# Peptides against a protein of PDB entry 6O8C, part 27

Target 1, 262 residues: chain A of PDB entry 6O8C
Amino acid sequence: VGLRYEKISLPKIHPRYDLDGDASMAKAVTGVVCYACRTASTLLLYQELMRKGVRWLVELVKDDYNETVHKKTEVVITLDFCIRNIEKTVKVYEKLMKVNLEAAELGEISDIHTKLLRLSSSQGTIESSLQDISSRLSPGGLLADTWAHQEGTHPRDRNVEKLQVLLNCITEIYYQFKKDKAERRLAYNEEQIHKFDKQKLYYHATKAMSHFSEECVRKYEAFKDKSEEWMRKMLHLRKQLLSLTNQCFDIEEEVSKYQDYT

## One batch from the design tools (peptide; made by RFdiffusion4, then SolubleMPNN)

Design b1_p10_6_s3 (from b1_p10_6, 4 letters changed)
Fold by OpenDDE base, seed 2:
Structure b1_p10_6_s3 (fold): chain B 262 residues (1-262), chain A 10 residues (1-10)
Amino acid sequence: as target 1 above (262 residues)
Amino acid sequence: DETLEELKKA
C-alpha cells in the first residue's frame, strides 16, 4: 500500500580539482536531485488524492450509518405495534378465560408475547452500538478525518518548488562545469571560481536531499501509516454497520411471522 | 585552499 520509491543518495564528491570528474559528478548530482523533485511531486499528488478519498469515504460511511438508523427505526415501530396488538389479544383471552374457555390458545399467544419482548430487548443493544459508531464518526471522535489535513505534505508547503529552485542552481553549475571541461585547462581565476562553484553545488545538493528526506519522505511515510490504520478502522466500521442492518432485518422477519395474530 | 579543505571535511 502506498507509493514505492527508490532510495537515492548523492554521489561521492571528491575534493580534488578535476574538470572531467567534476563535470561527471555534477551531472550525477543533477540527476539525483531531479529524481527527488519528481518523487516529491508524486508523493504530494498521492496524498492529495488520498485526502479526497478519505473525505469521500467519510460521507459514504455516514450514509451507511443513516440508512442503518432508518432501518432500525422502522423495525422498532413495527415491533412496538406488534407487541401492542399481542398485548391486547392477551387481555381479551384473559377475559374469555373467566367465561370457561380453555387456556391452550392463551398459552400460545403468551409465548409469542414473550418472544417479541426478547426481540425488543435486542433493539437496545443495537441502539447502543449505533451510538458508539456515531460517537466515533463525530468531530473529535476516533475516526475523525482531521489527521488527513494535518499529517503529510501539502501544496502550501511549497516543497516541490523549493527543491526545484535548488535543482536550478545545481543545473546551472553543471552546465558551467561542462564548459569548463571543454576548455581542458582554466586560468587561475577561473579555476578558483570553479572550486567555489563546486562548493556551492555541494551545499545546494545537501540542502535538497535533506529537505527531501526530512520534509517530503518522512512526512509522507507518517501520512501513509496513519491513512492505512484509519482505512482499516473505517472498513471494520462499515462491516459493523452491515451486521447491525442484518440484525434489524432478522428481527423484522421474525416479527412478520406473528403479524397474523394481530 | 580553503574551499578544498571544506570539501574534504564534507
Scores: peptide ipSAE 0.017, ipTM 0.608, DockQ to the pose 0.248
Fold by OpenDDE base, seed 3:
Structure b1_p10_6_s3 (fold): chain B 262 residues (1-262), chain A 10 residues (1-10)
Amino acid sequence: as target 1 above (262 residues)
Amino acid sequence: DETLEELKKA
């Protein structure tokens, strides 16, 4: 059902120059952005695993499809053979009837023939269903897995790396603020630098969180939603294939009852 | 002072 992650937000950044407060704030910001990096990585991993799962499921369903097609083909052959034999029998009995022999049995055989023809007609429905399934599984079909390559985040996007760069910048400033705190008092120039760094910290942090939200979380959620929808459809299709297979078995069983008459 | 004002806007 997807990964759960905690909603994170940046701490309030006070404009006031306060060495203790700024160090504490910077620490908190570092923690938040660090969590974002880890979360982004986890979300990416999940998506990659899901993509593998999607590919696996596609192959599985294709195998099921092929098996169903194979079974259908077998049944068609068997049914056609049975129909041909019954038709021959009907012709023989029709000839016999002309000489007043075994007229009563012709009715039974004719009924069997009619039943077999009905079974044969059902094969057309199975065929059409299989064709529909094939079209859905084909490239560009409704169940194509192209979305898996389009939706979500990918390693090539380098989102984690981008966040890591920002985290590094933030961490550097945090460490400086920790040093500044240890100094207890800064000279004028150092104080100005501290203030500028605080501004940079804010910039990096907001950029990181924006990137995390827009390029990682949002895209992940879209991928998740799409994957769930697609998965549901695929599972349904698999059930349809199973149903078609069972129909083939049922027809085969029915045909077997009449083989003694051939 | 300038940095403070910018931070206030943020």
Scores: peptide ipSAE 0.017, ipTM 0.605, DockQ to the pose 0.211
Fold by OpenDDE base, seed 5:
Formats: C-alpha cells, structure tokens, sequence
Structure b1_p10_6_s3 (fold): chain B 262 residues (1-262), chain A 10 residues (1-10)
C-alpha cells in the first residue's frame, strides 16, 4: 500500500581527474537527482490526495454515526412504548386475579415484561458504545485527523523547489563536463577549474540526496504508516457502527413479537 | 391497546 518508488543512490565519484569518467559520472548524478525531484513531487501529491481522502472518510463515518444514533432512538421509543403497555396489562391481570380470573396468563405476561426490561438494559450498552465512538471521533479524540496536517511533507516546505535549485547547479556542471570531454585535453587553468567543479558537484549532489532522504522520503514514510493505521481504525469503527445498527434491528424485531399484547 | 381493552372485558 502506498506509492512505490525505486531506491536511488549516487554513483561513485572517483577522485582521479578523468574527462570521460567525470562527464559520465556527472550525467549519472544529474539523472539521480532529477529522479529525486520527480519523486518528491509525486510523494507530495500523494499525501495531499490522501489528506483529502481522510477528510472525506471522516465525514462519511460521522454520517454513519448519526444514522445509527437515529435508529437507536427510534428503537428506544418503540421499546418504551411497548413496556408501558405491558405494564398496564400486568395491572389489569392483577385486578382480575382478585376475582379469581386469568390466573394462568399472569405469569406469561410478567415474563414478557421481564424480557422487555432486559432489552431495555441492553440499550444502555449500545448507548455507551455510541458515546465511546463519539468521543473517539471528537476533536482531540483517538481518531482525530490532526496527524494528517502535521505528518508528512507539505507544499509550504518547498522541498521540490529546493531540490530543483540543486539540480540546476548540478546540470550546469554536467554540461560543462560534456564540453570538457569534447576538448579531450584541458589547459592547466581549465583543468583546475574542472577539479573544483567536480567538488562542487559532489557537494550539491550530497546535499540533494540528504534532503531527499531526510525531508521527503522519511516524512512520507511516517505519513504513510500513520495513515494506514488510522485507516484501519476508521474502517473498524464503521464495522462497529454497523454492528450497533444491527443490534438495534434485532431489538426492534424482538419487540415486535409482543405487540399483540398492547 | 386493543388487546388491553379486550382483556378488561374478559
């Protein structure tokens, strides 16, 4: 899961003065750093898209939560109504017993009342679960999406731009090395300049790769890991909500069995 | 409710 990219490394830079070798090396370095720039841009885009996805999912789960709450409320109302009716029935039978009527039926009605009260008690558990979910989704909760704004790389970091500047410097040296190679032999002064440029190229390349690794790749991986963990938790929460909804339906169905006594 | 009324009559 996540964006795949190739591991990149700088080619070996030989200290020996070699016009052909130096041109080839510079070409390779340019390619590597160019790839780093492109990769950094892609990684940034991916993260921005993921942030949008996270926000979307939060909204979706909140909607699921609200639907579950509404269903729970509906069932509570229905159940309470049924309980009240059964209680009235019990009172009627108790009065009838005083005149020695319907003795065998009172026990059955009382049992139904007991069952309904148990169902009512189970609603308390559902309520507690919903409260827990609400707490987790609330600001500062365990499933808050604040991490999405903190982790990873952001456009404001200007990582791609920073890498591009270094790439430009490297590319200029590469073009010079191509010219140097074409000359086959350099005068003493030009040779010294070539050697200094080679050192500069090394410096820029190293800086670029360090920046890429530490400020782009590492942060991306951290973002990716957190996003995956958070996503799993959110999906699990959705399943929990579905389970709670099903429990509400089960209770509603059970209550419907006793509607004939109302 | 209807059942309750029937029970009261019995």
Amino acid sequence: as target 1 above (262 residues)
Amino acid sequence: DETLEELKKA
Scores: peptide ipSAE 0.000, ipTM 0.313, DockQ to the pose 0.003; fails the geometry check
Fold by OpenDDE base, seed 4:
Structure b1_p10_6_s3 (fold): chain B 262 residues (1-262), chain A 10 residues (1-10)
Amino acid sequence: as target 1 above (262 residues)
Amino acid sequence: DETLEELKKA
């Protein structure tokens, strides 16, 4: 899970004036920072897509929850109706027993009543579980998706653009160094400019790499870690909902067996 | 060369 990227580092910058070496170094630096820009863009895209996915999953799970609640409610109504009917029947038979009717029939109905009450108790457990799930999905709950909006990098941060600006500066110096190399020798003033540009190149590159590492990579990794944890929990929650739904179906099926006694 | 010294520190 997550995007893999290569760890990048700046090449060693030699302080010595060397037109050939400086051009080569500048080329390498340009390549590294260019990679950083592209990587930052990819990491940002990934996070944005994940945020969309998170929102989608939240809605999906909420729908599952609502369906489960609906099914549970349906079963409760059916079960309660069945219980009431059986209780009425029990009362009738109890009165008839006073007139010497066989106790065996009352026993059977009483057993059904007991079974239905057990099923009703299980519904209470399901309700409690649903309430727990609801609390976890609610705003401020343990499975809230607020982290997705807070963690990581966002387009509004303009990290890619900031890196691109630095890359442009670096690239400009690189092209100048290519020209300088072609001249073979520079006049004193041009040499001094070259040296200063080399220093600027270093600062731009360092700034780019620091920004990339601290503002892009680090935040991405934090987002990734949280997303993985959250996703695992959400998938587990969905399985729990499915289990609860199945329990409701099982209860409904069991109740249907006793409808003829009502 | 001041520039060189700065580059060395960097």
Scores: peptide ipSAE 0.017, ipTM 0.607, DockQ to the pose 0.210

Design b1_p10_6_s4 (from b1_p10_6 with E9K S10A)
Fold by OpenDDE base, seed 4:
Structure b1_p10_6_s4 (fold): chain B 262 residues (1-262), chain A 10 residues (1-10)
Amino acid sequence: as target 1 above (262 residues)
Amino acid sequence: SETLEELEKA
């Protein structure tokens, strides 16, 4: 689940010159952009942590895969050995049958041989499944983590810093507007400066909000969506690996029952 | 970075 944040919007900026209103508006704008900066920072941190988590999970799943492959290989060796021994026994009994000896025992051994061959066929299915998993985890595969490096926002984008610069400009104007408010009345030149600063404040605020929305929020949401999708698929993959491992253990247990015949 | 709370205290 991704981070929740509140949707923010700039307050309405009244075009009329009003020292009290302008100071209040500037305060509100400062608050909104300040929130945007903090939110952008939090969203970035979340993504960086998620990237670390993704890398960790990939390694974990690869380890699980390797363990499963190892177990499968062990079982194949054991099973093949058992099959070879049973086949030798079958050949001996077949020769004995030519002299009318031990027909019942031959039937039992032949049945065991058939069961072992069935188990061997199941190993082929496990192998195919492992190959599929390997392909999905491989570079360029469907479960590659390349998206984690491409999607979202990154520290190198300097989005928080860019927003902070704009916030600083806005804050400066806000403090000036507080002073202007305290003066109650401004001279003509100071009034003109105030009006220009109000325009600058609007410009900076709009730029900040656009940057926040387009570069921080939008990209974060894309990252979050990809992360959730990928995570779900990876968890499913782990379950598949566990299932395959359990199948290997089941086969090993079954083979162990026939060791006395080898 | 200054927080809104810091700005309100100033």
Scores: peptide ipSAE 0.044, ipTM 0.801, DockQ to the pose 0.032
Fold by OpenDDE base, seed 2:
Structure b1_p10_6_s4 (fold): chain B 262 residues (1-262), chain A 10 residues (1-10)
Amino acid sequence: as target 1 above (262 residues)
Amino acid sequence: SETLEELEKA
């Protein structure tokens, strides 16, 4: 679940000179841009935390993979050993049959041998699945974490700092407009300065909101969407690994039943 | 960054 933020918009700026209205407008603009700065900062922090989480999860899944591979290898060794022993036993019994000894025991051992060979065949499927998982986790694979370093916003972009600069300019104008309001009436030159500052305020505010929307929010949303998709795939992968591990345990258990015949 | 609340107190 990503961070929820409210859609913010700038208040309407009236072109008419009005000291009370302009002060109120400037206050509202300051509030909106301040919210944008805080939101941008929060979105950045969230992404940085998610990047750490992604790296952690990758390492965790790699460990799970290695454990599964280890277990698979163990089972293969055990299975191969059991097959070799059964094959030796089969050969002994075949020699004994030539001397008119019990055919019934040979049948049972032969059936066990057939079952073991089937189990050995299933190991090939497990190996193929593990190879697929390895490929997906490898650099350039479908589950590579390269996207986490590319998508979204980064501290190096200095988006928060850029917004803060604009906020500072806006805040300065707001404070001046508060003073202007307190004067109730401005001299001609001061009135002209006020009008120019109002234009500057609009410019800074528009720039801030555009930057926030295009460089912060949009990129964050892209990161969030990619993160969610990737996370689902990683969780599914972990389930696959667990399934493969369980298959190895099942094979090991079945093989253990036949070890008593060796 | 000054919060809106800080701006109202000033």
Scores: peptide ipSAE 0.043, ipTM 0.800, DockQ to the pose 0.033
Fold by OpenDDE base, seed 5:
Structure b1_p10_6_s4 (fold): chain B 262 residues (1-262), chain A 10 residues (1-10)
Amino acid sequence: as target 1 above (262 residues)
Amino acid sequence: SETLEELEKA
């Protein structure tokens, strides 16, 4: 998952004075830097969209968490009610045993009580798991989305604008080189200006490519990698919540089997 | 609760 872009490199710049070659080179450089500008813009847009997606996913998982907590609470209430009823029944049977009632029924009720207490212990484990999930989703937790605001490129960085300025400088030189080519031969002074502009073009081009690589591509890749890792963890968390919900349903079903004894 | 009442009558 991610935007695919082509690796771009500057054409070879020959040191020799050649009006045809220099015009062709300048055209190629202009094309490369233009591509860099467009790519930088696309990468920025992608990251902004991903940040929105991250926020959306956080809210979705929070909703899942709240639903799981609600279900757990319902099961706890039901289970506690059932335990209290069974405990009352046990007390009644203990009194009846003093007046020669059959011991077999008391044994069955006691076994049910033991099973319910085990289920109650399982609820404690579910609670602990929910607390862990809550801590991970909380500010400063392992699944906090703070990275989305720190990693990658941002509109405030003005990377596209910076590249555009360099592109404008390069484009101006290219247009001049196109004119120079049309002249076929330059006077001595114009030739010296051409040579100087060629050096400027090289400087602007290298600066643009360095900025693109270091401030756009590298940061984008870091953002992409971190986002993928985070999303995998969040999806796993959702599965954990689903598992906990299912455990609650299982306990509820088990408790329902004993409701007839109360 | 109903089963408890039946047992107490019993």
Scores: peptide ipSAE 0.000, ipTM 0.321, DockQ to the pose 0.003
Fold by OpenDDE base, seed 3:
Structure b1_p10_6_s4 (fold): chain B 262 residues (1-262), chain A 10 residues (1-10)
Amino acid sequence: as target 1 above (262 residues)
Amino acid sequence: SETLEELEKA
């Protein structure tokens, strides 16, 4: 579940010269842009945290993979050893059959040999699955984490700083409008300055909101969507590795039942 | 980042 943020919009700016109304409007605009700055910062922080999480998860899954490969290798060695021993036993019994000894036991050992060969075949499918997983985790694979460095917003983009500059300009105008309100009436020149500042306020606010929406929110949402998809795939892969590990344990357990015959 | 509330108190 990604960070929830409220959709914000600029208040309506009335063209009428009104010192009280303009001060109130400027206050509201300052609030909205301030919220945008804070939200942008939070979204950036979240993405940076997620990037760390992605890197961590990649390493975790690589460790799981290596453990599974190790277990698989152990089982292969054990299985091969058992097969070789059973084959030796079969040869001995075949020689003994020439003397009419222990024919019934040869049948049992032969059946065990057949079962072990089937287990060996299943080990081949595990190997193929591990190779597939390795390819997906490799550089350029389907589960590569390169998207985490490309998608979303980054500290180097300086989006928060850019918004802060605009906020500072807006705040300055707001403070001036508070002063203007306190004067109750302005001389002609001051009134003209106030009107120009109101236009500047609108310009800065619009620029801030556009930047916030296009460069912060939109990119964040894209990052979030890709992150969720990637995370789902990685979790599924971990489950696959666990399944393969369990299959190795099952094979090992089955082989252990026949060790008394070796 | 000064909140609007902090700006109003200043």
Scores: peptide ipSAE 0.043, ipTM 0.797, DockQ to the pose 0.032; fails the geometry check

Design b1_p10_7_s1 (from b1_p10_7, 4 letters changed)
Fold by OpenDDE base, seed 3:
Structure b1_p10_7_s1 (fold): chain B 262 residues (1-262), chain A 10 residues (1-10)
Amino acid sequence: as target 1 above (262 residues)
Amino acid sequence: EVEYIELPPP
């Protein structure tokens, strides 16, 4: 779930000279751009936190992978040992059969041997699955986190600072318009300056909102979407690792049942 | 002299 923000728009700017209206408009514009600046900062912070979370999750999954590999290795050793012991036993019983001793027990041991070999064959599937997971987690793999450094906005982009500069310019004009309003009437030259500043206000505001929408919001949304997709895949992979671990435990348990025959 | 340029329509 990403950050929710309200859609903001600039108020209508009328070209008509009106000291009261212009002051009110400038106040509203200042408010909107201020909100954009704050929102941009919040969106940036969220992305930075998410990047930390991504790194953390990668490490967690790597740990899970290593544990699974370790468990698999343990089971392989145990299984191989059991198989070797059973094979020795089979050979002994085969020799004894030549003397017509204990023929009935050979069948049971042979069946155990067959079962163990089947269990051993399943290890190949587990190994292949682990290799696939390793490949996906490797640099350049499908679950690489390189996107987290590419998508979205970063502090180095200075988006918040750029918006703040524009906000400062807008705020200055707003304060001037408040003064102009207080004067109730301006001389011709001051009126022309006021009109010119109103144009500046418009351009700064438009630039700010365009920058906010295109360089902050849009990139954030792209980052959010990518992060959600990646997160889903990582969680699924983690579940796969758990499944593989459980399979190893199941094999180990099954092997333990035959240890009395070895 | 500050010349007033009309604002583009909203």
Scores: peptide ipSAE 0.021, ipTM 0.621, DockQ to the pose 0.261; fails the geometry check
Fold by OpenDDE base, seed 2:
Structure b1_p10_7_s1 (fold): chain B 262 residues (1-262), chain A 10 residues (1-10)
Amino acid sequence: as target 1 above (262 residues)
Amino acid sequence: EVEYIELPPP
């Protein structure tokens, strides 16, 4: 999961004045920093898409939660109704038993009552689980999406633009070095300018690569790692919700078997 | 005379 990028490094920059070598070096540096700009842009885009995905998934899971809560509520109502009806029936049969009427059915109904009470007790566990899930999804919970807004790189950081500015400076020097190479020999003043431009190129290149590594790559990797962890936890939570929903359906089905006695 | 400063190693 995540975008793969190649580890890039600046070419060796020789201090020696060499018009051919300097032009070649400047071309290579331009290529490397250009790659950094494109990579930074791609990494940013990926993170922005992931942030959208995170928001979408949060809403989806909240909907799943609400559906589960709704189903649980329905089952509780149905179960409570069934229990009340069975309890009325038990009382009637107990009264009949007191007058020495056949109470064979009383045992069966009493057993059903006991089973229903057990089912009712299980609702407490489901409720507790739902509350736990709710707490995790709530603001400040373990599955809050605040990290998605904090971690990684953002358009507001203007990292791509900053790198592009440096790339433009480097490219300008490269084009000049290409011209210098074509001249084969420079006058003294032009030679000195070339040497100073080489120093500027080094400065811009190192600044670009440092910015790329520290502000783009490092932050992206941190975002990626957190996103993967969070996504795994969200998937697990969805599975838990599904399990709780299924438990509610199972209880409802069991209760339906006894509705004929009500 | 403009003094040329040697480029630091990368």
Scores: peptide ipSAE 0.019, ipTM 0.610, DockQ to the pose 0.309
Fold by OpenDDE base, seed 5:
Structure b1_p10_7_s1 (fold): chain B 262 residues (1-262), chain A 10 residues (1-10)
Amino acid sequence: as target 1 above (262 residues)
Amino acid sequence: EVEYIELPPP
């Protein structure tokens, strides 16, 4: 999971003055820093998309939770109603027996009552599970999405723009080195300028690569790791909700078998 | 009235 990127490194910058070599080196440096800019932009985009996805998923899971709670409530009402009706029936048969009337069906009704009470007892476990899920989804819970805002890189950091500025400086020097190469030989003053520009190129390139690695890649990796962990937990929670929903349906189905006795 | 536990809005 996540974006794959290639590890990039700056070419060796040879200290010797060589117009052909310096132009070639500058071209390579431009390419590397250009790649860093593009990669940083892509990594940022990925994180922004993931943040949107996280928010969307949170809302989806909240909806799933509310639906499950609603279903559970419906089942509880139905089950309680059924229990009350069966209890009334049991009382009637018990009265008949006290008057020395044979009640052949009393045993069957009593067994149904016992089964319904067992089903009712399971509702407490479902409720506790729902409460746990609610606590995890609540603000400050274990599944809070605050990490998505805190971790990684953000547009406000202006990392791509900062890299682009450095790339522009590097590119300018590269084009100058192409011109210098075309001249084949530089006068003393122009040669000195070329040497200074080469130092500037190195400075900008090093700064760009350091910024890319420390402020873009490292933070992205941290965000990716957090996102993967959080996503696993959210998926597990959704499975739990589905399980609870299915348990509610199972109880409802079982209760429906006894409608003829109510 | 059945009290539903509603999750807070985002």
Scores: peptide ipSAE 0.008, ipTM 0.440, DockQ to the pose 0.006
Fold by OpenDDE base, seed 4:
Structure b1_p10_7_s1 (fold): chain B 262 residues (1-262), chain A 10 residues (1-10)
Amino acid sequence: as target 1 above (262 residues)
Amino acid sequence: EVEYIELPPP
């Protein structure tokens, strides 16, 4: 999961003055830093899209939670109603038994009552599970999405723009080195300028690559790792909610079998 | 005149 990118490194920069070599080196450096800029932009875009996805998933899971709570509430109402009706029937039969021995029917109804009470007890477990899920989804909970706003790179960091500025400086020097190469030989002053520009090129390139590595790649990888972990936990939570919903349906189905006795 | 300084290793 995540964007794949190639590990890039700067070419070896030789300290020796060589117009052909320096032009070739500058071209290679320009290419590497250009790749870094494009990669940084792509990594940023990925993170922004993932943040949107995270927000979407949070809302989806909250909706699933609310639906499960609603279903649970519906089942509780139905179950309680059924229990009350059975209890009334039990009381009537108990009174009748004092006059007429209808022991077999009373036994059957009492067994149904016991089964319904067991089903009711399972609702407590479902409620506890829902409360746990709610706590995890709550602000400050274990599944809070605050990390998505904190981790990784953001447009406000202007990392791509910073790299682009350095790339522009490098590109300018490259074009000058291309001209210098075409001259085949430089006068002393121009040679000194060339050497100085080569130093500038090195510093700009190093700064760009350090920034790319430390502020773009590293932070992206941290974001990616956290997102994968969080996503796995969220998917597991959704499965738990589905399980709870299914339990509610199972209880409702079982209760429906006894409604004819009420 | 710009004095040339040897480039540090990358």
Scores: peptide ipSAE 0.021, ipTM 0.624, DockQ to the pose 0.299

